# Peptides against a protein of PDB entry 3ESW, part 67

Target 1, 322 residues: chain A of PDB entry 3ESW
Amino acid sequence: NNIDFDSIAKMLLIKYKDFILSKFKKAAPVENIRFQNLVHTNQFAQGVLGQSQHLCTVYDNPSWHSIVLETLDLDLIYKNVDKEFAKDGHAEGENIYTDYLVKELLRYFKQDFFKWCNKPDCNHCGQNTSENMTPLGSQGPNGEESKFNCGTVEIYKCNRCGNITRFPRYNDPIKLLETRKGRCGEWCNLFTLILKSFGLDVRYVWNREDHVWCEYFSNFLNRWVHVDSCEQSFDQPYIYSINWNKKMSYCIAFGKDGVVDVSKRYILQNELPRDQIKEEDLKFLCQFITKRLRYSLNDDEIYQLACRDEQEQIELIRGKTQ

## One batch from the design tools (peptide; aimed at target 1 L12)

Design b2_p27_8_s2 (made by RFdiffusion4, then SolubleMPNN; from b2_p27_8, 13 letters changed)
Fold by OpenDDE base, seed 2:
Structure b2_p27_8_s2 (fold): chain B 322 residues (1-322), chain A 27 residues (1-27)
Amino acid sequence: as target 1 above (322 residues)
Amino acid sequence: MSILEKKAEEKAKEIGKKIEEELKEKE
């Protein structure tokens, strides 16, 4: 009996696919109970769930993508991408073009488009007057600010003219296309939308220790790539732990297709206690939310994403992020 | 399902579990 090893291998692959797909079926009652108990009893879990309900879906808005593409200087962007690609990229194939695009978007966003705002300029005194601004605290949005998903407004007094300047912390990324200023939150919010507008696979990474950034899935590198718009950084996950000597406990990535604990990619030293949730419960939570996000996907999409997830987990364990 | 299909399914499940366990142990 000539064992047709090729036929056996094909059968094993089919059954493996079926096994993987079975994990993404509707949650068992016991899993639903565990999930409900976790989000009702653990504040960190509730926070992760709340963030997922917003960050996993908000950027998948075709109308916003159109507005972004109409607002950006696409001619400049593609001219620069084409220029850099022509120098180095032709030998590496078409997939590397997208990496050049993301690098140019980082450059364009930081250098030409968006501004860091530690303190606002005085509305009365004009440009370059932020040095004269004293913080008075924060308050709720007014009626106009409330139209743009504003949760908090920072209030500043000008030491020169005595006038009050409001710095609303807008969460509407379309409003940020107009204001073109902010801190890490506004930078990451708008930049995530920008990357999504080019049809890229993007995740929003939340760090518990008051920083946020993106990840982009590079088809060229075949992995998730660290992208920080504030730092104009591409594929430098070490910058926080090593360069900044930042202490961190949690980094959670939020994308349309899943929620992933990516702490191992970014927390390389000076790890803070992970005491907000049990590790097993966090893993369960991320998997459960990911499963829910994939309920409407077809079998091929689910399988491809599961393969990507496995590769990422192997990468995170092996420390081969470089 | 053939006997081979059942065995393949069992083996696929075993491989899947082993991968999950190996991923947990390395965590």
Scores: peptide ipSAE 0.020, ipTM 0.469, DockQ to the pose 0.097
OpenDDE base, seeds 1, 3, 4, 5: peptide ipSAE 0.018, 0.021, 0.026, 0.017; ipTM 0.474, 0.465, 0.484, 0.451; seeds 3, 4, 5 fail the geometry check

Design b2_p27_8_s4 (made by RFdiffusion4, then SolubleMPNN; from b2_p27_8, 16 letters changed)
Fold by OpenDDE base, seed 1:
Structure b2_p27_8_s4 (fold): chain B 322 residues (1-322), chain A 27 residues (1-27)
Amino acid sequence: as target 1 above (322 residues)
Amino acid sequence: MSVLEMKARKEAEKIGKEILKKKKEEE
């Protein structure tokens, strides 16, 4: 009797789908209690939750997407994408075009649109005067700065004219479309919104050791791809650990469909102690938040995302981007 | 074929081999 392995495989797939879907059902009372206790007793867990409440949803704003698309030079961007796409001649289909778009957005953002600001220019002396600026410290925002989600203002004195220049650290990405300057926080914040405005699947990656970047889900590569606007970097997750020799403990990715510990993608050497939370509790926390973010999705959407999650976890364990 | 489908097929083959082994041991 020839064992119908195809029939058995189909039956196993059905059972597997049911098992996967069962993980995304409404949380049991015991899981809710565990979650509440964790976020109330562990400061790191509370921080991750707080970030998820903002970063997982804030960029899903159609009004902001429209403002972004109206502000960018779309003609230049698409002209450059079309030009680069035509050079590689790869009949690799429509999915690779999006990778070219992200690469051009990285170029455009760094070279044409946004500016790195270690120190501001003097408001009185004008452009290229940042070398004359002495930091005096930080203070709270004034009434005008407070309108644009500003928590901190850096204060500088000009050594030449003696005037004070304020550098507000705005968290409103629409204000950043006007100011067009900042450090890694402002760069990543606005660039995340820009990528989202093109309808891309994007995550915001927070590193505990004072850096932030993005991940983009490439349909061509069928995986999450490292994207750093500050570095004009595409698919170079090793730059922090290897090139910078940076010591790191945690990298957490925040997206509309989930929160994921992506530390294994970026922390390749010089790992700092992961002592802020138990590994099991962090895994539970990320899964619990992810589950909540997916409560409104249908079974097919949940299953597709769960398959993507499993593929990513396999990638992270193998230490190879597939 | 998805990674999941490949895993399911591999597991089915494993189960099939185990069933065949048991049948031979009963014979």
Scores: peptide ipSAE 0.028, ipTM 0.341, DockQ to the pose 0.752
OpenDDE base, seeds 2, 3, 4, 5: peptide ipSAE 0.000, 0.019, 0.018, 0.010; ipTM 0.284, 0.394, 0.408, 0.367

## One batch from the design tools (peptide; aimed at target 1 F19 I314)

Design b2_p28_1 (made by RFdiffusion4)
Pose (drawn by RFdiffusion4):
Structure b2_p28_1 (pose): chain A 322 residues (1-322), chain P 28 residues (1-28); non-standard residues A184 YCM
Amino acid sequence: as target 1 above (322 residues)
Amino acid sequence: SSDELITLTKELIDLSEELAELQKELEE
């Protein structure tokens, strides 16, 4: 009995596909309650649910993608990307071009395109002039800035001239293309959209301890890659936990294809207690949303995506890539 | 339970492929 493995192996791959295609089916009302309910047992759940709604579908918008592309200096971007491909892009330029592009976009965005803003500059006094602004709090948007999905307008008084510069906090990333300034918040909103506008596979990663950033899928490294625009950083998920020594509890990724707990990629010391939601319930929560996010996908799509997800679980469950 | 079954099936596939490669090496 030379036991045939190739037979049994080829078989199974077949059986596995059925198990997978079954998993991403229905929404049998049984687990539906578990969902509709969990979102009332727990706010960390409502939190994730809410964000999934604001953040997964939103950046897939051709109208926007095109405006961003019009607006960005593509000649400059692609020239530099091409210049860096010139100084040899790996023996296997095997979709490595895509990585060189993301890196250059980070550079352009930071060195060139967008600018940080703690207190704003005085609107009437010069440009370099923020540390003579004392803040008078926050308030609602006026009529104009109300158009751009704004909740809070921070207002400031200039002690040198008396005028009041205001700093609306927008969520319309197209508005940010104009204002070209802000903090992680909007830096990240616009940068996610920018990445999506090159048709890249992109995600919004949310840390409960007040920071946000991106994840991009590198076909060259065939895995998700951490991208943080503020820090012009490429593949450095440790940056928060180790370099900054920031204490963190949870990290959640959002995208058109799903919602995934990516904590393990980032919270690699200074771990805070994860005391917000039964870990079993969180797994369920993401799965149910990811599943919901895919009813309209076909079998080949449902499967190929589920494998990428699995590849990711092993990466996180373990301590490494591959 | 279903998720556990899916994981175990995948691990069995991987092990079966490794054993098949070992058998080819032994034949060589």

Design b2_p28_1_s1 (made by RFdiffusion4, then SolubleMPNN; from b2_p28_1, 15 letters changed)
Fold by OpenDDE base, seed 1:
Structure b2_p28_1_s1 (fold): chain B 322 residues (1-322), chain A 28 residues (1-28)
Amino acid sequence: as target 1 above (322 residues)
Amino acid sequence: SEDEKIKELREKIEEAIKKAKEQKELEE
């Protein structure tokens, strides 16, 4: 009897699909209890949940996307992307266009659009006066600053004129389109929104050791790609551990379709103790939140995302980020 | 573990696909 290997392969693929889909069914009561207990008893888990409730959904705002696209110099951006695509893109295929777009957005954002702010300029003395600014501390927002999701205002005194300058740490990315300055938080916040406004699959990566960056899913590379707006960096996940010699414990990626521990991509050396949560509990937490984020998706969408997740997990285990 | 079951299923699928390709190449 000629074994129809094609029929067997098809049957195995169906069974595999069904198995994968079974993982994304509604959580069992026991899983809900475990989740509630974990979030209630573990502060790190509570923090991850809180971040997911904001970061996974906040950037999926069509009104914000429109404002972003109206604010950016799209003609310049597309001109530069088209120029780079014309060099090599025809040989590599259409999917590489989005990689060129992200690279141009990194350039445009850092070079033309946004500014790093260690200290603000003195409001009285004008431009290039930040060297004269002494930090006095931080305080709560005033009535005007509070309109733009400002949690903290840094206060500076000018050593030259003695006047006080306020540096509000705005969390409203639309306000950041106006102010066009900040540190890693403001940079990553607005840049995440910018990438989302172009219809890209983007994750916000939170590092426990006071840095944040993005990942975007490249259809050309068929993987998640490291993107740091502060560094104008594309596909350089090693920069923190190797170039900066940064010590890190956790890197968590937050996207509309899931929460993923991406620590293995970025923590290549000088790993700090991972003592905030049990590894099994963190894995469970990320999977549980991811499952919730996918509850409204159809079986085909769930399966496609699950295949992507599995490929990423294989990549992370093999250390093949390059 | 669930991960082990997935790995085992993948390996079986890959083997079946490989055999199917080999069989097709022999028939051509």
Scores: peptide ipSAE 0.020, ipTM 0.386, DockQ to the pose 0.705
OpenDDE base, seeds 2, 3, 4, 5: peptide ipSAE 0.000, 0.016, 0.121, 0.029; ipTM 0.309, 0.382, 0.758, 0.519; seeds 4, 5 fail the geometry check

Design b2_p28_1_s2 (made by RFdiffusion4, then SolubleMPNN; from b2_p28_1, 17 letters changed)
Fold by OpenDDE base, seed 1:
Structure b2_p28_1_s2 (fold): chain B 322 residues (1-322), chain A 28 residues (1-28)
Amino acid sequence: as target 1 above (322 residues)
Amino acid sequence: KEDEEIRKLKEEIEKAKKKAEEQKKKLE
């Protein structure tokens, strides 16, 4: 009896696919109860859920994408991408073009488009006067600032002229296309939208220790790639733990297709206590939210994403972030 | 438990693929 090993392999692949798909079926009542109890009793879990409700979907706005593409100097961007691609890209294949695009967007955003704002310039004294600004504190937005999803306004007094300058912390990324300045929050918010506007798979990474960045899924590298707009950094997940010697506890990635604990990619040393939630509960929470985000997807889409998730988990376990 | 089941399935698939390749080489 010639054992048809090809037939067996095909059968096992079908069973494997069915098994993977079974994990993404509608949540059982017991899972819903566990989820509700977790987000009700654990503040960190509630925070992750709240962030997911915003960050996983807010950037999937076609109107915003159009506004972004109309605002950016696309001619300059593509000229630079084409120039770099022409040097080496033809040998590497077409998929590398998107890596060059993201690298150029990082350059363009930091060098040509957006500005870091530790302190604002004095509205009266003009440019390069931030050194004269003294923080007075923060207050709520006024009527105009409230139109642009502003939760906090930092208030500064000029030591030279005595006038008050307001620095609204806008959360509306479209307003940031106008203001073109901010800190890590504004940088990451707008840059996430920019990447999404080019049709890229992007995640927003939240670090509990007051930093935020992006991940881009590279089809060329076939993995999630670290992207930090503030640092003009591509594929350098080690910069926080190693270069900055930053202490960190949690890094959570939020995307349209899932929520993932990516702490292992970025926390390479100086790990802070992970005491905000049980590891099993965090894993459950991320999986549960991810499952909900995928409820409308077909079996093929679910399977492809599950394969990607598995590859990422293997990468995270092996510590093979080059 | 689920991770272990996946691991076992993958190992079985890999074994079956390897055997299929070996069988093809014997028929050439």
Scores: peptide ipSAE 0.018, ipTM 0.373, DockQ to the pose 0.684
OpenDDE base, seeds 2, 3, 4, 5: peptide ipSAE 0.000, 0.011, 0.000, 0.017; ipTM 0.256, 0.328, 0.262, 0.394

Design b2_p28_1_s3 (made by RFdiffusion4, then SolubleMPNN; from b2_p28_1, 17 letters changed)
Fold by OpenDDE base, seed 5:
Structure b2_p28_1_s3 (fold): chain B 322 residues (1-322), chain A 28 residues (1-28)
Amino acid sequence: as target 1 above (322 residues)
Amino acid sequence: DLDKKIKELREKIEEAIEKAKEQKELEK
């Protein structure tokens, strides 16, 4: 009896696919109750949910993508990408082109496009006057600033001329295309939109200890890649824990297709207490939100994403053993 | 194949830029 191994393999693959798809079926009533109780009773869970409602969907705006692409020097960007690809990209295959694109976007954004703003320049004295600026505190937005999703405005007084300069912390990334300045929040916000505008798979990573960055899914590397626009960093997840000696407790990635605890990728040493939520409840929360984000996807899309998620979990486990 | 894909991507971006300009003109 020649065992038709091919038929058995096909049948096993079908059963495996059905098993995976069963995990993304409509949440059981008990799971809904658990979710509601968790977000009602745990402030950290409520915060993760609130962030997911914004960060997972806000960047999927075709109008914003068009505005971004109109604003960037695409000729310069593609010229530089084509130049790097021409050196060795043909040997590595077509998928490396997007890695070169992300690296060039990091360069372009930091060097040519956006500015770090520790303190604003004085509106009266002009450029290179930030050294003369004294913080007076923060206040709510005025009527003009409020049009651009501004929650906070930092107020500065010039020691030279005595005038007040406002530094609004805009959350509207389209306004950031105009202002072209900010801190880690503004950098990551606009850079996430820029990457999305090129049709890339991108996640926004929130760190509880007041930092934010991106992840890009590299088809060449076949994994999620650390991307920090502030640092012009590509594939350097260790920079926070090792280079900065930063103490961290949680890193949560927010994307259109899911919410993932990526703490294991970035917290390599000096781990702070993870006391904000039970580990099982955090895992449940991220999985529940991910299921909800995928509710409209077809079976093949769900299956492919689930395979990618499993591969990422394997990577995150192995990275602790190296 | 890559050169074709890059060309197609650039064409798509150019179309997106044109649509964005048209939209801005309609909002004025």
Scores: peptide ipSAE 0.028, ipTM 0.602, DockQ to the pose 0.010
OpenDDE base, seeds 1, 2, 3, 4: peptide ipSAE 0.010, 0.027, 0.019, 0.010; ipTM 0.358, 0.509, 0.363, 0.333; seed 1 fails the geometry check

Design b2_p28_1_s4 (made by RFdiffusion4, then SolubleMPNN; from b2_p28_1, 17 letters changed)
Fold by OpenDDE base, seed 1:
Structure b2_p28_1_s4 (fold): chain B 322 residues (1-322), chain A 28 residues (1-28)
Amino acid sequence: as target 1 above (322 residues)
Amino acid sequence: KEDEEIKKLREKIKEAIEKAEEQKKKLE
């Protein structure tokens, strides 16, 4: 009896697909109870949930995408992408072109578009006066600042003229298209929206130790790629742990299709205690939120995303940060 | 437990594919 190995392989593939899909079925009552108990009893879990409710969906706004695309110098961007693409002689088409696009967007954003603001310039003395600014503290937004999702305003006094300058920390990325300045929070917020506006698959990465960046899913590289707008960095996940010698405990990625603990990609040394939540509970939490985000997807979409997730988990375990 | 089950399924699929490919080569 010639064992039809092709038939067996097909059956195993079907069973495997069914098994994967079974994990994304509606949560059992016991899972819902576990989730509710976790977010009510663990502050870190509540924080992750709160962030997911915002970061996973806020950038999926077509009106914002249109405003972004109307604001950016698309002619310059595509001219530069085409130029760099032509230099490397790649005939490999559309997938690698997107990597060049992201690299140009990093360049354009840092060099031409956005500004780092440690201290604001004095509103009275004008440009290049930030050296004269003394921080007085922070306060709530005024009526005008409140229109742009501002939670905090930093207050500075000019040592030269004595006038007060306000630096609102806007969370509205559309307002950031106007102000064109900020710190890591404003940079990452607007840059995440910019990448999303080009139809890219993007995650917002939150680090507990006061930094934030992006990940982009490269179809060419077939993996998630580190992207830091502040550093004009593409595919350099090691920069924090190795170059900065930064101590870190948690890095959590938030995207439309899932929440993932990506700590293993970025925490290569000097790991801080991971004492905010049990590892099993964090894994459960991320999986549970991811499952909820995928409830409206069809079986093929769920399967494709699950395959991607598995590849990422293998990458994270093997420590194959090239 | 789930990760182990997935791993086992992947290994079985891989083995089945490899055997199918070997058999195909013998028939050529």
Scores: peptide ipSAE 0.010, ipTM 0.402, DockQ to the pose 0.688
OpenDDE base, seeds 2, 3, 4, 5: peptide ipSAE 0.006, 0.008, 0.006, 0.005; ipTM 0.331, 0.342, 0.312, 0.317; seeds 2, 3, 5 fail the geometry check

Design b2_p28_2 (made by RFdiffusion4)
Pose (drawn by RFdiffusion4):
Structure b2_p28_2 (pose): chain A 322 residues (1-322), chain P 28 residues (1-28); non-standard residues A184 YCM
Amino acid sequence: as target 1 above (322 residues)
Amino acid sequence: SWEEEEEEIEKLREEIETAEKLAEEQKN
């Protein structure tokens, strides 16, 4: 009995595909209650549910993608990307070009395109002039800035001239293309959209302890890569936990293809208690949403995606890539 | 039910990886 493994191996892969295609089916009403309900037991759940709605479908918008592309200096971007591919892009330029592009976009965005804003500059006094602004709080948007999905307008008084500069906080990333300034919040909104506009596979990563950033899929490294525009950072998920010494509890990724707990990638010391939701319920929550996010996908798509997800679980469950 | 289904998929995947590794050993 030379036991045939190649036979048994080829068989199973077949069986596995059925198990997978079954998993991503229906929404049998049984687990539906578990969902509609959990979203009332727990607000961390409503939190994730709400954000999934604002953040997964939103950046897939051709109208926007095009405007961003018109607006960005593609000649400059691609020139530099090409210049860096010139100083040899790995023996296997095996979709490595895509990585060089993301890196250059980070540079352009930071060194060139967008600008940070703690207090705003005075609108009437010069440009470099923010530390003589004392804030008078926040309030609703006026008629004009109401168009751009704004909730809060921080207003400031200039002690040197008396005029009031205002700093609307927009969510319309197309509006940010114009204003070209802000904090992680909008830096990240626009940067996610920018990444999506090159057709990259992109995600919005949310840390409960007030920071947001991106994840991009590198076909060259065939895994998700941490991208943080504010820090012009490429593959440095440790940056928060170690370099900054920031204490963190949860990290959640959002995208067109799904919602995934990516905590393990980032919270690699100074771990805070995860006391917000039964861990079993969180797994369920993401799976249900990811599943819901895929009803209209076909079998080949449902499967290839589920494998990428699995590859990611092993990466997180374990301590490393591969 | 949900936990059982997740475990079955995980166990099936482990069996596939073991079978592939044993097939490579036999070829060597």

Design b2_p28_2_s1 (made by RFdiffusion4, then SolubleMPNN; from b2_p28_2, 12 letters changed)
Fold by OpenDDE base, seed 1:
Structure b2_p28_2_s1 (fold): chain B 322 residues (1-322), chain A 28 residues (1-28)
Amino acid sequence: as target 1 above (322 residues)
Amino acid sequence: KEEEEEKEIEMLKKKIEEAIKKAKEQKE
């Protein structure tokens, strides 16, 4: 009897798909209890949950996408993308075009659009006066600043004129389209929204050691790609551990379709103690939140995302960007 | 349980890859 290996392969693929889909079924009562206990007893877990409730969904706002696209110089951006795409002799490939788009958005954002702000300029003395600014501390927002999701306002005194300048730390990314200045938080917040506004698959990466960046899913590279707007960096996950010699403990990626511990991608040396949560509990937490984010998806969408997740896990274990 | 599930997934993958390989070899 000629063993129909094609039939066997198809049957195994069906069984494998069913097995994968079974993991994304509604959480069992025991998993819900474990989750509730974890977020009530572990502060780090509660923090990850709180971040997921915001970061996984806040950027999926069509009104914000429209405002972004109306604010950016799209003609300049696409002109530059087309120019760079043509130089590399690529006649075909919508997939590679998005990599060029992200690279141009990094350039445009850092060089033409947004500004790094260590200290604000003096409101009275004008431009290039930040050197004269002394920090006095931080306070809550006033009535105007509170309209733009501002939690903290940094207060500075001008050494030249003695006047006070306020630097509100806005969390509203639409306000950041107006102010066009900030630190890593404001940069990453607005840049994440910008990438989302182009219909890209994007994650917000939170590092416990006071940095934040993005990941973009490249269809050309078929993987998650490191993107740092502050550094104008594309596919350089090593910059923190190697170039900066930064010590880190946790890097968590937040996207619409999942929460993933991406620490292995970025923490290549100088690892700090991972003492905030048990590794098994963190894995469970990320998987549980991811499962919840996918509850409304169909079986084919769930399966495609699960295949992507598995490829990423293989990459993270091997320590090689494929 | 998670390690057992990961091992099961890896085993299923290997079986699928082997079945696909054999199916290709029979068409040549």
Scores: peptide ipSAE 0.010, ipTM 0.362, DockQ to the pose 0.676
OpenDDE base, seeds 2, 3, 4, 5: peptide ipSAE 0.000, 0.007, 0.008, 0.006; ipTM 0.266, 0.347, 0.360, 0.325

Design b2_p28_2_s2 (made by RFdiffusion4, then SolubleMPNN; from b2_p28_2, 13 letters changed)
Fold by OpenDDE base, seed 4:
Structure b2_p28_2_s2 (fold): chain B 322 residues (1-322), chain A 28 residues (1-28)
Amino acid sequence: as target 1 above (322 residues)
Amino acid sequence: DWKKEEEEIKMLKKKIEEAIKKAKEQKE
């Protein structure tokens, strides 16, 4: 009896698809109770939920995408992308072009567009006067600053002229297109929006130990790729643990289609205690939020994303991210 | 229990991969 292995494979695939889809059905009442209890009793879980409510959706704004694309020097960007793409002998239409685009956006953003602001320049003395600035502390935003989702304003005094300079920590990425300066928060915020404006699948990665970066899904590499705008880094998840010798406990990725604990990608050594939540509860939390984010998707979209998620989990277990 | 479901998924995937592999080997 010639076992029709093709037929068996197809049947198994159908059953597997149905099984996967069943997991993304509406949460059972018991899961909702568990979720509510977890978020109300665990501060870390509450923080992850709060971040997901913002970071998973805020960048999906078509009006913002238009403003970004109108603000960037697209001619320069695409010229450089095309140049590097051609130099490496790739044919037009290859999925790898997007990787070149992201690499150029990293270059453009760091070198041509945005500035690191450890201290602001003196508003009175002008450019390159940050060395004369003494921090006085932080305060709430004024009426103008409040228009741009500013939670905190750092206050500096110029040692030369004695004037006060305000450094608003804007969370409005459109305002950041104007100011073109900040620290890791502003960099990652605006760069996440920039990548989204090019129609890319992007996640915002929050590290508990005061750093943030992006991931984008490379269709060429068929995986999530580490992207740090501050470092002009592409596919270098090791830079924090190895190069910086940074101690870390949690890295959580926030995207439109899910929330994922990506700690295993980035925490390669110097792991801090993961004592903020039980591992099982964190996994449940991320899955629960992810499930909610996918409620409006069709079965095919859910299945494709589930396949992507599974591949990512395999990658994270195997430590295959170079 | 999500662990049981993950194990079941893992087992199902392995069976699918094995079936696909056997199907390819029969076409060669």
Scores: peptide ipSAE 0.016, ipTM 0.394, DockQ to the pose 0.802
OpenDDE base, seeds 1, 2, 3, 5: peptide ipSAE 0.014, 0.009, 0.008, 0.015; ipTM 0.395, 0.388, 0.360, 0.383; seeds 2, 5 fail the geometry check

